# Designs tried in a protein design run: peptides against a protein of PDB entry 5HOI. Part 161

Target 1, 351 residues: chain A of PDB entry 5HOI
Amino acid sequence: FRYMPFSPAGTPFGFTDRRYLTMNEVGYVSTVKNSEQYSITVSFFDVGRFREYHFEDLFGYDLCFLNEKGTLFGQSKTGQIQYRPHDSIHSNWTKIIPLQAGERITSVAATPVRVIVGTSLGYFRSFNQFGVPFAVEKTSPIVALTAQNYRVFSVHYSQFHGLSYSLSELGTSSKRYYKRECPLPMSLPNINSDMKKDANLDYYNFNPMGIKSLFFSSYGDPCIFGSDNTLLLLSKWRSPEESKWLPILDSNMEIWKMSGGKETTDIHVWPLALAYDTLNCILVKGKHIWPEFPLPLPSEMEIRMPVFVKSKLLEENKAILNKKNEIGADTEAEEGEEDKEIQIPVSMAAE

## One batch from the design tools (peptide; made by RFdiffusion4, then SolubleMPNN)

Design b1_p18_6_s2 (from b1_p18_6, 9 letters changed)
Fold by OpenDDE base, seed 4:
Structure b1_p18_6_s2 (fold): chain B 351 residues (1-351), chain A 18 residues (1-18)
Amino acid sequence: as target 1 above (351 residues)
Amino acid sequence: SEERIKRLREEILKAAEE
């Protein structure tokens, strides 16, 4: 296992000179490698509200977090971070995070009021939006961060305990925990099954935790989207005893339903954000599970608890076919190629 | 939302036919 720099919905270079550093509901940040330097572009989905901008990156930023007010960049090895407001009113600032030997910045997050840096040694560093430090806390190794307003959702990894999460609020005087290093019931990438495709190996090397993204919903609930393509939402986190992870969308199942039950192994959901009852996402078609260039337009997918399992629908359809064959024994079996289309119940396709 | 969901279904159907 290696601690890799994580950014929400970030993509690998693959065989190209370009990748997305991050993307969400606000926009997408791309980087292009030009010899020894990088060109970074910050693009927005609402082109009327924000103007696209670019700059030359001499540091090789490999961490990014985009919000409505600015973009935070980080370099995982050097500890350099830069915050760039989208407006010209506020100045850019740069800071060096002190790193120990072998320590890496693993994730960064920024809100209009907070900047957070997490490391492979579990240093949690908090700042205001101007880069003024609040505190340094030692936690379990941080592998991912997201933040909304004053709230931080952190994912931790231990070789002994696997994945855990924390949910905290960064007030002016103190950090409050709602959840502190609780078990995260997310499946890790299955190396043996997924590595059969070269594209999956490249992605695994980029993101060994398989966390495609994590964000807060529009209601302020922590969300995580893993390698299993299931969106998990943390419900009732204000009540420690009642808090639970809800599988609110199986995106593979939803694609399968929307395709009419066809095998859609080349269609992938890339998560951006959760707004109310809809997952904002990129629909990806092709060999890679991540968006390439140009970026497709965002799509909306309705959230549904995975009440139906593909295997159960296959069994039900086989049982229906077997009953039809028992009744229809007298008509010549035209050897029509069994179109392996799983008939989705009309009630499930119409909803 | 409904119109975006409809477009997504059309895109997935088209993608599954190719």
Scores: peptide ipSAE 0.026, ipTM 0.639, DockQ to the pose 0.710
Fold by OpenDDE base, seed 1:
Structure b1_p18_6_s2 (fold): chain B 351 residues (1-351), chain A 18 residues (1-18)
Amino acid sequence: as target 1 above (351 residues)
Amino acid sequence: SEERIKRLREEILKAAEE
């Protein structure tokens, strides 16, 4: 097994001079080989909100994470990281992460308030948005990271236990775990069955875990999209005993249905984000399971599982709150902790 | 959402006919 640098929805070079370092709902980051250097472009889907920018990369950044405020870059071998705000008001910063012999940065994540670095030896390093360190923790080897606000979803690998995950919150003074190295019920790519096509072997060599992407939903639920093209969502993660992975979308089955039951072996979903009840994705047609250049427009795929319950319950709770406010009862505004886990009614959990 | 789902179905159907 070889640890490879992971970025959400990153693509291999294949036989080309270019690839996507990362992509999500905000945009896409591309890199082009130019002799001894790379040219990086940060592009956005909302061209009215953000301005595309580019720079020359002399370091060969192979890790990337894009958010609404900036882009984090990393070099897996040298330990160099760079944060570039999208707004020119804030300065870029660069840092070297100390690596042991043979250690690699395997994943990086950034939010407007946190920067996270994970390594092949299981060093979890946290920083603020200015690169000021908070802590270094030793975990099982980290293979993937994503983050939203103060929350971090990490995927770990052990040769003995396979894949595990953690869900943590990075406060100012302490790290809280909601989940700590719990089993992740995701299948690894099967070399013997899936690697019969050269294109799949190229992708496996780039991403041996088969994790196409991982992100937080718009409701703050951890999501992962594996090599089986199934979107998994971690439900009830605030309740350790009730927490479960939900297979909320089989994208291969949905493509097959939408095609009218035709053979769709050349049509692939490339995941970007989960917004409410829709998977934002790139529809890829061709030999490769990943998007090439130019990038197709994002598509939205409806999910049928219990996230619909969250939107309806949120609307019902808003309607109940609005009705209570109209009735003029001096019920003290309990600071509605945005963190109230929407309880799915038992009747809808049985469908 | 419905119009986006419709467009996606049309794109998938077109892609499956080519």
Scores: peptide ipSAE 0.029, ipTM 0.643, DockQ to the pose 0.471
Fold by OpenDDE base, seed 2:
Structure b1_p18_6_s2 (fold): chain B 351 residues (1-351), chain A 18 residues (1-18)
Amino acid sequence: as target 1 above (351 residues)
Amino acid sequence: SEERIKRLREEILKAAEE
């Protein structure tokens, strides 16, 4: 087994000179090999909100994370990271992460308020958006990271225990764990069955864990999309005893149904984000399971969660909060009340 | 959302006929 650099929805070069470093609901980052250097382009789906930009990369960045405020780049071997705001108001910054012999940066994540670096030795490094360090923590080896606001979803790998996950919040003074190195019920790629197709071998060499992407939903729930093309969502993560992984979408089964039950071995879902009740994704047609160039327009695939109940309960809770504010109750709504996990009644979760 | 889901179904159907 080799630790490979992971970025959400990143693609391999294959036999080409170009790949996607990362993609999500905000946009996509591409890199092209130009002799001894790379040209990086940061592109956006909302062209009215953001302007596409490019730069020359002399370092060969192989890690990337895109958010609404900027792009984080990393070089897995050298430990160099760069943050590039999308606006011209904030300056770019570069930092070198100290790496031990054989250590690699395996994943990076960035929010408007935090930068996170994970390594093959399990060093978890946190920074603010300006690259000021908060802490260094030693964990199990990190293989993937994503973050939303102050929350971090990390995936860990042990040769003895397989895949685990953590869910943490990076406050100003301390790190809180909601989940700490709990078992992750995700299937690893099956080398013997899946590697009969050359395209699957190329992808396995790029991403041995088969994690196509991980993200937070629009409701702040951790999501992971593995090699089995099943979208898993972590439900009830605020309650340690009630927390469970929900298989909210089998994308192969949904493609099969949408095709009218035809053989669809050349149609693939490439995950971007989960927005409410829809998986934002790229529909890929062809030999490769990943999108080629040019990038197709994103598509929306409906999930089977009773999210209509969650949205309605969110609207009802928001209406209750607004009514409390109108009644002039000087109860300082602690920032923690918006974070109350909506209990879906068991009767409505079974429909 | 509904129009995008409809387009996805049409794209999948078309892709499965080719």
Scores: peptide ipSAE 0.028, ipTM 0.650, DockQ to the pose 0.509
Fold by OpenDDE base, seed 5:
Structure b1_p18_6_s2 (fold): chain B 351 residues (1-351), chain A 18 residues (1-18)
Amino acid sequence: as target 1 above (351 residues)
Amino acid sequence: SEERIKRLREEILKAAEE
């Protein structure tokens, strides 16, 4: 297994010279290869609030985290990080994270008050927004980070235990755990089924964990969106014994419903954020499961508990069709092309 | 929200017809 740099909703280069380093509800960060250097652009969805900016990247930043106050960049191999405030009032700062032999920065996160660096050896490094270090903690290998205010959601990987997560609060002098390396009930990418398409192999090589994104909801609940395209929300995390992951959206099911029950294998949800009762996302059409350039406008999907299983609906519809055919067997069935449009039950289409 | 969801449905339907 190889640890890869992870950024929330980051995309691979694929066959192009450009990719998104990260994207969320604030905006999107792109990088373009230019010979041996990169040009980075930080773009915003609210163009009235923020001004787009760009800079030349001589380091090859492969990690990024965007927030409302600035952008954190990281280079997974060299350990270099850079924080760039959006406002010109605050200075940019650069720091080198000391890495051991073979260690990589696997994820970075930034809030207006904290900077977090996670590594493939499980070093969890915390800083303030000015790059002043607070602490270094040794955890299980970190594969993904997100943060909101003082809270950090970390995903860990062990070869023995699979995926785990932590939820912590980074005070001024101490780290509090709400959850510490608890099992994460997220499915890993299935190499054998999904890799039949070259595009899925490229994405797997970029992101072996299949974590498309992770974020905090507007209510401050940890959210994760895996390769199964299910949005998981951690509920009741303040009560360790009551804490549970809720599958609050099956995006494949929602696309299937919205398409009128057609098989839409070329439409993909790319998650940005969860705001109230809506998943902010990019709808991606095409062979690639990730957005290309230009970035489509963000879309909003209503969150719903997945009550309906597509397989059951397909079985029920087949059973209804078979019963109709058994009753209709006495009249000359004209061979009308049975358009196998799986009728979504009217009760599901009307919601 | 309802109008945005409606637009999303229209975009997905259009994308599924193309």
Scores: peptide ipSAE 0.028, ipTM 0.631, DockQ to the pose 0.657

Design b1_p18_6_s3 (from b1_p18_6, 9 letters changed)
Fold by OpenDDE base, seed 2:
Structure b1_p18_6_s3 (fold): chain B 351 residues (1-351), chain A 18 residues (1-18)
Amino acid sequence: as target 1 above (351 residues)
Amino acid sequence: SEERRKRLREEILEAAKE
C-alpha cells in the first residue's frame, strides 16, 4: 500500500497529458503537462459569477481543493501549498509545510475561513484563509479531507483497523470533535475482482482507497462516494449515539433502472456534490470510470432513501420532536444558531 | 424534480444507445 495524494473527484492522467486535479459544484481544476512544467486552469460551472483563469505551475501540484472564494493547491512531496483567491482583491499566498522523511501531504481542504492539510503520518494542520497557523494535531494517517465553513470531515487509514473518519469543528480557539476516528463502513477496492479491466488498475494505482469524492451536503452532512458507487451520508452526527451512515443512493442500480434494464457496464456516475435531494454528478461513458476531456455538463440524480430507512427516520424524528416538546417549555433558549435538524421534507415521506 | 428526472433518463438512454 502507498499513500497517494487525494483530491475530491480528481482524475488520473491515464495515457494522456491532462487530468482534473479536483471538481465539485463550483467548478473543475485541470492540469496539462507541458514539457517540464504544468498549465493549470480553474474553470467554473457558473460562468456569470466567476471568470476562468490559468497559470503556469513549475512545482507540479498534485493536490487541489476548490471553493467559492479560492483554490488551494498542494505538492504532496515537497510540502508546498498555494492559495489563490478567485477575486483579485486578495493576494495569493504560498507556504511550505514541513515534512519528515517519507511523509507526504495526502489531502488538502479549504473553506472561505479555514485551510487544512493532512499527511501520511497523521499530522493535521489548520490555518486561516490567509495561511496563519492555528494548530498541529497528531491523528491516525489522513487519506482524505473535505471541509465546509468551520467543519472538517477527515478519513483516516490504519493497516490494522482499515478506514475511520472524524468530524470536527475548527473554532477560533479550539477544535471540537463530533466524531473522532470512528469506523467508516466503506468497502475498499477489491484488487482480485475489480482488476480484470486494465482501466480499473490504473485508477487503483491513482486512488487505492477508491474514494471517488467526499463532500458536505447542502444541509451540512458528511457524504462519501466509494468504489462501490454507493453514496453514503452521515445522519444525526450531532448525537453521537444516534449517528449512522445511510446508503442514500446506489448509482449503478439507478442507472440500470433508468436505462430500462439494459447493460450499462460502460456508464458511470462521477460525484460532484449533494444539493438537497439531488446528487450533482458527471455521467461518464466509456472504458474509464472517470470523466475525460472535454468535461460533460453536470447531471442531477435524485436520491431515494430506501423505504425501510425512511420509516425509521420518520419514527426517530417523531421521537426527537416529542422529546423536544417535553423539554422545551421553560428554558429561555439563547439565540444560538439553531441546530436545524434535517427536516426530512414531507415530500420524501409521501412516496 | 420530475423534469430533472426526465432529463437524466433521456441522458442515460442516449448514453446506453451508443
Scores: peptide ipSAE 0.278, ipTM 0.866, DockQ to the pose 0.389
Fold by OpenDDE base, seed 5:
Structure b1_p18_6_s3 (fold): chain B 351 residues (1-351), chain A 18 residues (1-18)
Amino acid sequence: as target 1 above (351 residues)
Amino acid sequence: SEERRKRLREEILEAAKE
């Protein structure tokens, strides 16, 4: 096993000079190899909201995270990171993360308020959006990160314990854990069965965990999409005893049903984001399970959330609202805005 | 929506012909 740099929905070069560093609901970041340097382009799906931009990369960035305010880049071997705001108002900044011998940055994440760096030795480094450090924590080896606002979803790997996950909140004064290195019930890629196709071996060498992407839903729930093409959502994460992973979509089964039961072995879902009850994704046709160039338009795949999950999320939202109403008006407004659980639209409660 | 589901079905059916 080797720790590889992970970025959400990143693609390998394969036999080409270009790849996607990352993609999500905001847009996609591509890199093209030009002799000894790279040209990076940051593209957006909403062309009216954001302007596409490009720059020359002399460092060979192999890590990326895109959000609505900027793009974080990282180089796994050198420890260099760069944050680039999408606007011209805020300045770019660079930093070198100190790495030990053999240590690699394995994943990076950025929100409008936090920057997170995870390493192959399990160093978890947190910064503000300006690159000011908060803390360094030692965890199990980090293989993937995503973040939304102050919340971080981290995936860990141990040769002895397999996959685990953490869910944490990075406040100003302290880190809170909702989940700390709990078992992650995700299947790893099967080397013996899947490696019969050269394209699967190339992808496995790029991403040995088979994590195609991880993100937070529009409701703030951790989501992960593995090599089995199943979307897992972490439900009830605020209640440690009730928390569970829900298989909310088998994308292979959904494609098979929608095709009318035809052979669909060359049609693949590439996950971008979960917005309400809809998986935003790229529909990929061909030999490779990842999108090539040019990028197809995003497709929307409806998720059949189990009715009991919708009802329980509504009950949890009501219970949180009732607790906020029972805690009198004098609790300072600053901590209470971060936990604005988006009310599930009444339309989702009726189906 | 039914329209989004119809569009995705058309995209998958087209991809399954090629």
Scores: peptide ipSAE 0.274, ipTM 0.865, DockQ to the pose 0.322
Fold by OpenDDE base, seed 3:
Structure b1_p18_6_s3 (fold): chain B 351 residues (1-351), chain A 18 residues (1-18)
Amino acid sequence: as target 1 above (351 residues)
Amino acid sequence: SEERRKRLREEILEAAKE
């Protein structure tokens, strides 16, 4: 296993000279190899709100995080990070993160108020938006980060314990944990079964964890999209005992349904963000599971629990209803049609 | 909702024709 630099929805170079460093609901960051240099372009979906910009990268940035106020870049081996505000009024800043021998920056995240750096040795480094350090904490090895406002969703990997996650809030004086290194019920890429296509091996070498993206929903819930193309949402994270991962979308099944049951082995969902009840994504057509150039327009996919989980919840609800009927409670059993799409109530996510 | 589903279905059906 090798710790690789992770950025949300980042793509490999493959056989090309260009890739996406990151993409989300705000926009996309691309890099192009030009001899010994790179040209980076920061592009936006809302061209009326933001101006596209580019710059020469002499460092070979392999980490990126885009937000509404700026772009954070990082170089995994050298420890260099750069923050570039989208507004030219605010200054760019650069910092070197001290790395131990063999330590790498594995992920970076930025909000309008915080910058976070995670490493392969589990160093969690927090800064303000100006690069002033707050704290250094040692955790399990960090493989992915995302952040919204003061909240940080971190994914950790241990060779002995597999994947775990933390959810924390970076206040002014202290870090609060809502979740601390709890088991993450996400399947890792299966090298033996899934690597039959060369394109899958190339992607695995780029991203061994198979985490296509992670983000916070518009409601502030941690979301993760793995190699199984299932969107997981962390529900009830404020209540440690009630918190659970909800499989809110099987994207392969949704594509299959929408196609009318045709073979759709060359159509892939590439996740950007979760806005309310819709996954913002790129529909990818072709051999690669990731978007190529030019980037297609984003599509909206409605969230739906996988049929297997729906069936289990319907059985559990029927069993609860049957128990209530045995107890002689005259609850009119509304014959809920078996095919009623169990919409996850928005209330289940935000608590 | 229905219009969004229709657009997504059209996009997937177009992608499935190529």
Scores: peptide ipSAE 0.274, ipTM 0.862, DockQ to the pose 0.397
Fold by OpenDDE base, seed 4:
Formats: C-alpha cells, structure tokens, sequence
Structure b1_p18_6_s3 (fold): chain B 351 residues (1-351), chain A 18 residues (1-18)
C-alpha cells in the first residue's frame, strides 16, 4: 500500500498532460503539465458569481480543496500549502508544513474559517483561514479530508484495521469529536477483479482507497462515494449510539434503471456534492471512470432517501429548533454558531 | 424533481445509444 495525495473528486493524468485536482458544487480545478511547471485553472459552475482565474505552479501542487471563498493547494512531498482567495481583496498566503522523513501530506481541506492538513503519519494540523495554526494532533494515518464550516470529516487507514473515520468540530479553543476513528463500512477496490482493464489500474495507482469523493451534504451530514459507486451518508452523527452509514444511492443501479436495463458499463457517475436529495455529479461516458476534458455539465441524480430518514431529519431539526427556543429565553448567551436552519425545501416536506 | 429526473433519463439514454 502507498499513501497517495487525495483531493475530492480529483482525477489522474492518465495518458494526458492534464487532470482535475479537485471538483465539487462550486467548480473545478485543473492542472496542465507545461514542461517543467504546471498551469492551474480555477473554474466555477456559477460564472456569474465567480471569475475563472489561472496561475503558473512551479511547485507541482498535487492536493487541492475548493470552497466558495478560496482554493487551498498542497504539495504532498514538500509540505508546501497555498491558500488563494477567489476575490482580490484577500491576499494569498503560503506555508510550509513540517514533514518527517517519508511523511506526506495526504489530504487538505479548507472552509471559509478553517484550513486542515492531514498526513500519512496521522498528523492532523488545523489553521484558521489566514494560516494561523491552532493545533497539531496525532491520529491514525489520514487518507482523506473534507470540511464544512467548523466541521471536519476525516478518513483514516490502518494496515491492521482498514478504514476508519472521524467527525470533529474545530472551535476556537478546542476540537470536539462527534466520532473518533470509528470503523468505516466502505468497500476497498478489489485489485484482482477490477484491474482487468488498464484504466482501472491507472485509477487504483492514483487512488488506492477508491474514494472518488467525500463531502458534507447541504444538511451537514458526512458523505462518501467509494469505488463501488455507492453514496454513503452518515446519519444521526450527533447521537453516538444511533449513528449509522446509510447507502442512499447505488449510482450503477440508478444508471441501469434509467437506461431501461441496458448495459451501462461505460457510463459512470462522478460525484460532486449532495444538495438536499440530489447528488450533483458528472455523467462520464467512456473507458475512464473519471471525467476528461472538457468537463461535461453537472447532472442531478435524485436520491431515494428512505422516507424514514427525511422524516427523522425533520424531527431532529424541529427538536434542535425547540431546544434553541427553550434556551434562548433566559441568558444573553453569546451569538454561538448559527446552526443555520437547514430549510428543508418545501418539496421535501410535501412527500 | 420530475423535470430534473427527465433530463437525467434523457442524458443516460443518449449516452447508452452511443
């Protein structure tokens, strides 16, 4: 096994000089080999909200995380990270993460308020959006990270225990765990069955864990999309005893149904984000399971969340609202983080 | 929802013809 740099929905070069470093609901970051350097382009799906920009990369950034405020870049071997705001108001900053011999940055994540760096030795490094360090924690080896606001979803790997996950919140003073290195029930790529096609071997060498992407849903639930093309959602993560992974979408089965039961072995879902009950994804047609260039328009795949999950999310949100209203009566308690009322779209409340 | 599902079905059916 080799620790490889992971970025959400990142693609390999394959036989080309270009790849996607990352993509999500905000946009996509591409890199092109240009002799001894790389040219990076940050592109957006909402072209009215954001302006595409590019720059020359002399470092060979192999890690990336895109959010609504900026792009975090990382170089897995050197430990260099760079944050680039999308606006021209805020300055870019660069930092070198100290790495031990053989240590690699394996994943990076950034929110408007936090920067996270995970390593192959399990160093979890947290920063604010300006690159000011908060803490260094030693965990099991980190293979993937994503973050939303103050929350971090981390995937860990042990040769003895396989995949685990953590869910944590990075406050100003402390890290809170909702989940700490719990077993992750995700299937690893099967080298013997799936590697009959060179394209699958190329992808496996790029991403040995087969994690195509991980993200938070619009509801703040951790999501992971593995090599089995199943979207897993972590439900009830606030209740340690009730928390479970839900297989909310088998994308291969959904494609098969939508095709009318035809062979769809060359049609692939590439996950971007989960917005409510809709997986934003790229439909990939061809030999490679990942999108090539140019990037197709995102498609929307409806998730059949078990009606029981929708109703419970509604009940949990109501219970959270009621608790906030009960506590809000007495103390001028500080403007604690608005657990933004996840407005369940009226369309979800009518079924 | 229904219109999005229709578009997705059309995209998949088109991709499955090639």
Amino acid sequence: as target 1 above (351 residues)
Amino acid sequence: SEERRKRLREEILEAAKE
Scores: peptide ipSAE 0.276, ipTM 0.866, DockQ to the pose 0.375

